# Peptides against a protein of PDB entry 3V4O, part 54

Target 1, 234 residues: chain A of PDB entry 3V4O
Amino acid sequence: DQPLAKDKVALLIGNMNYREHPKLKAPLVDVYELTNLLRQLDFKVVSLLDLTEYEMRNAVDEFLLLLDKGVYGLLYYAGHGYENFGNSFMVPVDAPNPYRSENCLCVQNILKLMQEKETGLNVFLLDMCRKRNDYDDTIPILDALKVTANIVFGYATCQGAEAFEIQHSGLANGIFMKFLKDRLLEDKKITVLLDEVAEDMGKCHLTKGKQALEIRSSLSEKRALTDPIQGTEY

## One batch from the design tools (peptide; made by RFdiffusion4, then SolubleMPNN)

Design b2_p13_6_s4 (from b2_p13_6, 6 letters changed)
Fold by OpenDDE base, seed 2:
Structure b2_p13_6_s4 (fold): chain B 234 residues (1-234), chain A 13 residues (1-13)
Amino acid sequence: as target 1 above (234 residues)
Amino acid sequence: MLELQSYDPQLKK
């Protein structure tokens, strides 16, 4: 009755040293902490920092090559981003000012490609702003998604809202990761886990009225990040 | 003291 993963693969991207945009601090620590946690969950983790557009696209391509039928795929991104017409765009460090969709990576396009791999689970953890990019009026044309019922989006913030990092004595952590890290190892359905993270985050006085976790999912099975890998002993 | 900083690149524009 326990769901099994053929394999578990994660791509973590943290962009902070932007050339033409404000620099960030938290992605460094957040990627590091998440890397350690996911490795404890037997994920094969590729963690990258400060990627150009070219490097980001290559990283995603390589990530997709590791996906196959039944594989759990997790994409985490921390950095600048925006959302236009329901599509999430990750901003590379070499993006121009202003940037447009052609300069960025569309998460929904990645999802489409992941679906083609017949993955067992697709998890997106997006620690970025979701505000409209007023400098980009392009309406993206995306292929229709398949009905796979294995998709989970964890947005660090709500639609049209901002994501924040906390700075204290030179240290910085994203709000999302601050609470996610405390529960990530729990053996629970991923949507239940994220819901608990949302509640914890909601108790933070610093982000009340500013940032709230949004969970968007179509997950028909009790899939957890703790699910064992097929053919392995635990 | 804790400070919040936005990930919005458009904030300072």
Scores: peptide ipSAE 0.317, ipTM 0.791, DockQ to the pose 0.647
Fold by OpenDDE base, seed 5:
Structure b2_p13_6_s4 (fold): chain B 234 residues (1-234), chain A 13 residues (1-13)
Amino acid sequence: as target 1 above (234 residues)
Amino acid sequence: MLELQSYDPQLKK
């Protein structure tokens, strides 16, 4: 039978204008385009650009307040980032150089908090690098995740690799969004949808051997971003 | 022509 979402909420963060790191361009367009697509899917979308650490933490807190039992939660991030010991860290625009985990937001910590809300689906779309940060030697001790079987990670790139943006005109996408936007509205299980995006990226000569989508999921139900909201007429 | 720019902050610069 058709799965239902209690509600659908998304937080989109695009960081570009870093104070101590190279500036980016694509997050502006990527956040804009993803916002429009998710709104077509009846998501309640909060889109924010160039957030400081304080602002990012506040945004996540507010996002979590909108989550509850059965709610679909989607977090999209485009910007600088790194991955240490399997943990993903989003870098605020005011992060120092070099940055460490204490300066950044850990995605897995956010996931833990989302699980506490008993969400129906947790989707993370991370358009950032996944390279090791050699300046951060801290080993995070994270609380064990619950077995909720409702988690999907879409990494723009593979482990230890870089993510890229395409520069051709004033309005350019990151590589991940370039392919994601073409399929996001499809009525398919989210992991199937992302798998097709991965294939599209693999067929492109521009990205072949340079950037590959990684899907990490534990999703035991056929959940899609197109799933109707409970109590609505669909 | 399309050019690729890495999101790598290049911390070691």
Scores: peptide ipSAE 0.311, ipTM 0.789, DockQ to the pose 0.743
Fold by OpenDDE base, seed 3:
Structure b2_p13_6_s4 (fold): chain B 234 residues (1-234), chain A 13 residues (1-13)
Amino acid sequence: as target 1 above (234 residues)
Amino acid sequence: MLELQSYDPQLKK
């Protein structure tokens, strides 16, 4: 049977112009390209750039309000980030240097809240570094996650590694988006799609041995971003 | 030329 989404909602965040950290370039283009692609997939897309901590938290709150039982939720983030003890932290543009977890948004906390909405699919596409933040030794105690079997993480890089953007004659694209955009519209289970993206990235001479996609998933159903919305004509 | 820029925030003041 063809899986159906009650609705499809995406929040895209691209942080570039950091106040206390190196500025980035690719998130602008990457968010734009992903926005166009997801809209072709009938996602309701909210795309935001250069968010402060306050703005990011508000954006996430609004995003969560759009989620409900059976809804596909997709969170994309491009910017600075880190990973401590298996928890991913997105860094707002106004984060201090150095920053701590209290200054950042924890992706796993967002996932917990998404699970409470009984979503049909939770996809996280995290285009950020995953290096340890040595300035934050706090071991977070997060609320226990439910066993929902509808979670997909696409990490732009491996644990403890860095993510990169390509600068080509003034144009910048994130490595992750460079390969993701070529396959995102394919009618395939999202984990299969990402696996193919991983292979594409691995074959590129620019990224081989430097950046590799990591997929972490618990997805028991053949859910695809192309899945039709229930009650709609296609 | 193609250049790679790391997303590493370079946590230094």
Scores: peptide ipSAE 0.331, ipTM 0.804, DockQ to the pose 0.746
Fold by OpenDDE base, seed 1:
Structure b2_p13_6_s4 (fold): chain B 234 residues (1-234), chain A 13 residues (1-13)
Amino acid sequence: as target 1 above (234 residues)
Amino acid sequence: MLELQSYDPQLKK
């Protein structure tokens, strides 16, 4: 009855020291905190900061190599980004200003590749803005996704909206991570967990009317980040 | 004091 993961692998990317864009602060702490939590959940975690386009593409490639049938894959990104026509683009630190899709990594393309690996669960946690990039007029033609019913998107903000970080006493956390970290270890279906995070975030007076978590999923099984790895004793 | 900073890249041109 309890769903099992063949393995659990996570790639965490935090971009903050951009060359031609405003610098961010929260990704450093957010990646660190999430790394610690996911490791407690027995994830194999690769955490990287301030990646160039080349490095990001390589990191994704290496991440994909760790995926296989039944493996839980989690991609977390904190940094600049945009969303055009429902496609999310992660911005490398060496991206030009303005940037275009060719300078960035498309999350949906990564999802396609993850599906080819027949993963057991695909989780994307995107802590970035989702505003339209008016400087990118490219209409993406993406391959059709398979119906795998194992996809969960946690968008830090709504479509067309901005994501924020909170700075206090010299420290900074993304709004999303601020609330996610409090519930991440709970043994709940990932979509239920994120829904609770969304409610918690909604109580934050600082982001009321500015940022709200969006959950997009087709997860048809009760899969949780706490699911045990197959062949292990729990 | 709490301060909110946007992740908006503030693209130019």
Scores: peptide ipSAE 0.445, ipTM 0.877, DockQ to the pose 0.775

Design b2_p13_7_s1 (from b2_p13_7, 6 letters changed)
Fold by OpenDDE base, seed 1:
Structure b2_p13_7_s1 (fold): chain B 234 residues (1-234), chain A 13 residues (1-13)
Amino acid sequence: as target 1 above (234 residues)
Amino acid sequence: MLKLQSYDPELKP
């Protein structure tokens, strides 16, 4: 009855030191903490910081090579980003100012490729702004996604809004990671877990009226990040 | 590029 993962693979990207855009701080700590947590969940984790477009594309390609039928795939991104026409774009550190879709990585394209791998679960945790990029009027033509019913998006912020960092001295988490890290190890369906994170975030006075977690999913099975890997003993 | 963790040492982004 317990859902099983063939394997668990995660790619974590934190972009902070942008060449032509404001520098960020939170991704460093967020990626580090998430790495440790996912390791405890027996994920095979690749964690990278400050990737150029070329490096990001290569990282995604390599990530996809690690995916296979029944594998749980998790992509986490912290950095600059934007959303146009429902498509999320991750911004590399060497992106020009202004950046366009051709300079960025489209999350939905990655999802398509993950579906082709027949993954057991596709989780996207996107800690980035979701404002429209007015300098990019390109309407992406994306291939139709398969109906796999195994997709979960956790957006650190709602559509059209911004994601924020905790306003403390020194290194601090982003708001999303602050709450996510407290629940990530819980043995719960991933959407339920994220709902609880959303509720916790909603109680935070720092983000009230400023930032809200959005969960978008098509997950028909009770799959959790804690699901055991096939053939393993726990 | 900084790597905090790499499962596959052959991974070269």
Scores: peptide ipSAE 0.018, ipTM 0.542, DockQ to the pose 0.029; fails the geometry check
Fold by OpenDDE base, seed 5:
Structure b2_p13_7_s1 (fold): chain B 234 residues (1-234), chain A 13 residues (1-13)
Amino acid sequence: as target 1 above (234 residues)
Amino acid sequence: MLKLQSYDPELKP
């Protein structure tokens, strides 16, 4: 009864060279490391850096075209972001300061579109801040999500909190990726895997009390990133 | 040298 994926597709976005916001360093390395790991897991990986709003929307559209019934879809984002009313917004590099929802990409909208594709698994790994954007008073009215029980959110930080990167000798990694990369290849249910990552992160003296992984899931089946692709031998 | 850098966008009014 090994769960199978029809295919496995990942879109990785790392935004660091912002025009109107502080520049980041970790997304470059984090996207690279995650790309390598996901490819070892036989994901088809599209990795992009420093995307404008237009480019981000196009990338998401292309990503969605690769999704279909039973496909595992993974979206990773590292960069600036915010969360208003439970909705996560990814910030393009050309976003104004301040930015609003119309300048950004709403993750929950992407999830809705993924559900329409009848994906087998929807994983979102969001390495961004989750602080409220007080300059955006828009209340998104999103269509109700379907009850698909195949959704996993890994938030790099808790609600209302900030995410951090660690810089050492010119190199930088996000705190989330620092711990995620050590366990990502494990053959475990994705929520169990992330829970272990959360525990590892909790032991970090640098971010204790500052950043904590939050897992939000509705996953009724034992799905893992290591699940084989249907019709393939491993 | 270890340094923590926040992903805070430092929004301006």
Scores: peptide ipSAE 0.446, ipTM 0.894, DockQ to the pose 0.785
Fold by OpenDDE base, seed 2:
Structure b2_p13_7_s1 (fold): chain B 234 residues (1-234), chain A 13 residues (1-13)
Amino acid sequence: as target 1 above (234 residues)
Amino acid sequence: MLKLQSYDPELKP
């Protein structure tokens, strides 16, 4: 039988106009493209651009308020980021240079809070670098995650590596979104879908040896972004 | 022609 979602909620954040870091171009287009696709999948989508630390934290808080038992939650982030000790940090546009974990939002902390909501599915799509921040020696002590078997991470790049955008004639798209958008509407288990995206990305000569999609998941059910919302007729 | 741009934050010491 087809799995059902109680509801489907997505928070999309694209940071590009950084104050103390290089400006990016692709997050603008990527967020809009993903927004349109997720809305076609009946997600309630909140899309935000160029968020300060305060605004990002508020956005996440509001996102969490929309989550409940059986709800599908999707967090997409495009911008600067880093990974220390297996923890992913999203960088607000007003972050100092260099920044530390206290200036950023830890994705794993968000996941912990999502688990407390007893969500049906937790999807993280992180279009950011995963290089270590050598200027942050803080080892975060995080609470242990629950065993919910409903978690999917799509990292735009592999551990310790960079993510890229492709620029052509003034236009820019993240390499991750370039391939993700072609498959996002497919009625497939989300991990299978992402695996196909990974293969598509792997065929791109521009990113060979530079960027590769990493899928990290514990998903015991055939959950798809196309899953219908409970109480709706399709 | 396609150009790649890194999302590296280029952190300063």
Scores: peptide ipSAE 0.450, ipTM 0.895, DockQ to the pose 0.795
Fold by OpenDDE base, seed 4:
Structure b2_p13_7_s1 (fold): chain B 234 residues (1-234), chain A 13 residues (1-13)
Amino acid sequence: as target 1 above (234 residues)
Amino acid sequence: MLKLQSYDPELKP
């Protein structure tokens, strides 16, 4: 009765050295930490930093090529972003100021493409701001999503809110990763795991009233990141 | 572009 993954593949993107926007620090450490953890979970991980629009699109395309029926796909993004009309946009490092949707990658469009691969699980972990971009009046026309009941979104912050970095003298984890890393290896349904992370964030004096994790999911099976890969010893 | 990890040979379609 234990769900099995055909394979497990993750794409991690951390954008920090923006050309026309404030530079960030946390994505470097967060991508590094998450990479190590996902490898322990037998994910095949591609981790990239400071991607231009062209590079990001190529990375996503290559990631999609690794997906197939029953494969667990995980996309993690840390960097600047925004949310307009329920659509999440990841901002490349070479995005203009102001940036628009045409300069960015729409997460929901990526999800649509992942669904076409008949994946076993689609997980998006988005560590970015979710404020509206007032400079982008475009209403994107999104392709229709399939009803696959295997989708999990973990937003580092609430809709309309900002994501924060812990201000230390040196490099430190972002707020979301600080709590996620403590639980990521637990053998629990991914939505349950994220719910516990949300509780941890809520109890922390640094984040209480400032940043809260939002989970959006349609997951009808008890799937976990710890699920074994089909044909392997477990 | 900075790669934290080189492409694993298993990361091929």
Scores: peptide ipSAE 0.016, ipTM 0.532, DockQ to the pose 0.024

Design b2_p13_7_s2 (from b2_p13_7, 8 letters changed)
Fold by OpenDDE base, seed 3:
Structure b2_p13_7_s2 (fold): chain B 234 residues (1-234), chain A 13 residues (1-13)
Amino acid sequence: as target 1 above (234 residues)
Amino acid sequence: SLSLQSYDPKLKK
């Protein structure tokens, strides 16, 4: 049987112009390219750039309102970030230096809220560093997740490692998006698709040994981004 | 002309 999505909704956030941190370039192009691809896959896409903490929280809240039973939800983030105790934190452009968890958005908390909506699929694509933030010594206490078997994480880099952008002639693309965009439209289970992206990244002389994709999933069904939407789409 | 730039924020003390 072909899996069906009740709807497909994506929130894309690219943070570049940080107030207290080094500026980035790639998120602009990466968000643009991913937006175009996801729209070809009939996703309803909200793309936002350079969000403050307040704006990011509002964007996530609005995103959650669009989720419901059977809906495919995809969250993409490109910008500064860190990982403490297995929890991923997205850094708003107005975050202080140094920042702590209370200044940032925890991805796992968002996942918990998505689970409450009984979504059909939860995909997180995180194009950020995963290094420990030593300036944040808080041990997070998170709500327990349900066993929904519909979760996929695509980390642009390995645990404890850095993510990079490629600078060339004034243009910049994230390494993750460079390879993801070539396969995103393929009709394959999302974990299989990401695995192929990982192999592509590993074969490239520029990225081999420098950045590697990590896939973390609990996906018991053959869910793909190409899955059709139930009923009339238009 | 081709280089890699880290997303590491290089946090201050």
Scores: peptide ipSAE 0.465, ipTM 0.890, DockQ to the pose 0.765
Fold by OpenDDE base, seed 5:
Structure b2_p13_7_s2 (fold): chain B 234 residues (1-234), chain A 13 residues (1-13)
Amino acid sequence: as target 1 above (234 residues)
Amino acid sequence: SLSLQSYDPKLKK
């Protein structure tokens, strides 16, 4: 049977103009391109750039309000970030240098809140570094996640590794988005789609040995971003 | 003319 989404909602955040950290270029174009693609997939898309901590938290709160039972939720982030003890932290543009977990948004906490909404699918696409932040010695104690088997993480890079943007003649894209955009509209299980993106990245001489996609998933159903929305004109 | 830029924030010590 064809899986159905009650609705499809995406929050896209691209942080570039950091106050106390190196500025980035790719998130602008990456958010724009991903927005257009997800809208073609009938996602309701909220795209935001250069968010402060306060604004990011508000954006996530508003995003969560749009989630409900059976809704597909997708969170995309491009910017500075880090990973401590398996937890991913997104860095707001007004974060201090150095930043700590209290200055950032923990993705796994967002996942926990999404699970409470009984979503049909939770997709996280994280285009950021996954290096350990040695200036943050906090060991997060997160609430236990439910066994919902509807979770997909697409990490732009490997554990402990860096993510990159590619620049050519003034144009910049994240390496992750460079390959993701070519396959995003395909009608395939999301984990299969991402696996193909991973292979594309691995075959490219520019990215081979430099950046590799990591897929972390617990998805017991064949869910695709192309899944139709129940009871809609789409 | 292609260049790669890291997202590493290079935090202050």
Scores: peptide ipSAE 0.449, ipTM 0.887, DockQ to the pose 0.754
Fold by OpenDDE base, seed 4:
Structure b2_p13_7_s2 (fold): chain B 234 residues (1-234), chain A 13 residues (1-13)
Amino acid sequence: as target 1 above (234 residues)
Amino acid sequence: SLSLQSYDPKLKK
């Protein structure tokens, strides 16, 4: 009994060259590597770098247009971010310093919109810090999520913690992607796959005690990124 | 040598 996807669509965003914040390096490589891997998994991949708020919102809108009933949707983000009151905020490159929620994109809002599309699977891979933004006192009022039992969050770090990139000889990779890329092509339930990534990441002496993968899921079916697309030979 | 860089934006206080 193999689960099938109507289609598989991914939006990858890597923000590095911030105007008012420290520049990052890893998102460039991480987006490229993930793009290649997801394409091998027959995902339709849109990869974008250094997006302004306007561009990010447009990208998300376009991504949502590609989603439909039974479609697997994957959102990957690498860049600056924060988490307030359980809500994850992706920071555009033109965000002010300090930034507020109004300057950022709320992941949970995107999830809500994805649920409206009746997707078959919603995967969020968030390679960003999850520290509270003390400069944002806004308490967001979000619409209640539906019970779709098809949601997986892969947080690069724990709640309230920081995410890191490794720099070596001019190259940089995020810790999360460093280990994710080694297992992403495995034919396993996505939560199981991420659990194995978490174990691998936990063995890294550089990030031990500093960064750990957190998996948050409501996935009642054995869905994998390797699941074949309906109507195709597999 | 390996070096770690935090994604923390270090917002202005």
Scores: peptide ipSAE 0.462, ipTM 0.889, DockQ to the pose 0.783
Fold by OpenDDE base, seed 2:
Structure b2_p13_7_s2 (fold): chain B 234 residues (1-234), chain A 13 residues (1-13)
Amino acid sequence: as target 1 above (234 residues)
Amino acid sequence: SLSLQSYDPKLKK
């Protein structure tokens, strides 16, 4: 009854050195720590930092080429972002100020393309703000998603809210990664794991009323990041 | 030595 993955592939993007926007610090450490953890989970991990729009689109294209039927796909993003009308936009480091949807990558569009690959699991971990971008008046017309029941979104913050990083003695971690890294290796259904991370975040006095994890999922199977790869022996 | 920094880009124009 153990779910199996045909393969496990992750794309991690950390944008911090923006040209026209405030620089961030945490994505560097967060991507590094998550890379090491996912490799322990036998993910094939591509980790990239400070991507331009062109580079981000290429990275996503290459990521999609690695996906196939039954493959676990995980996309992690840390950087600037926004959410308009329920659509999440990742901001490249060369985005103008202000930026619009045409300058950014829409996560829901990526999900649509992942569904076409008939993946076994689609996990999105978005460590970015979810505030409305008033400078973008575009209402995107997205293709309807398939009913695949294999989708998990982990939003670092609530809809319309900000995400934060903790700076302590020169070191920086995103709030989301601070708590995620402590539980990521646990053999639990991914939604259960994230729920526990949410509870851990809720105990942090610094983030009460400021940042809370939101889980949005359609996952009908007990799939975990620890699930073994088909054809391998664990 | 502990502080929170928002990811809010604080867009201009």
Scores: peptide ipSAE 0.448, ipTM 0.887, DockQ to the pose 0.749

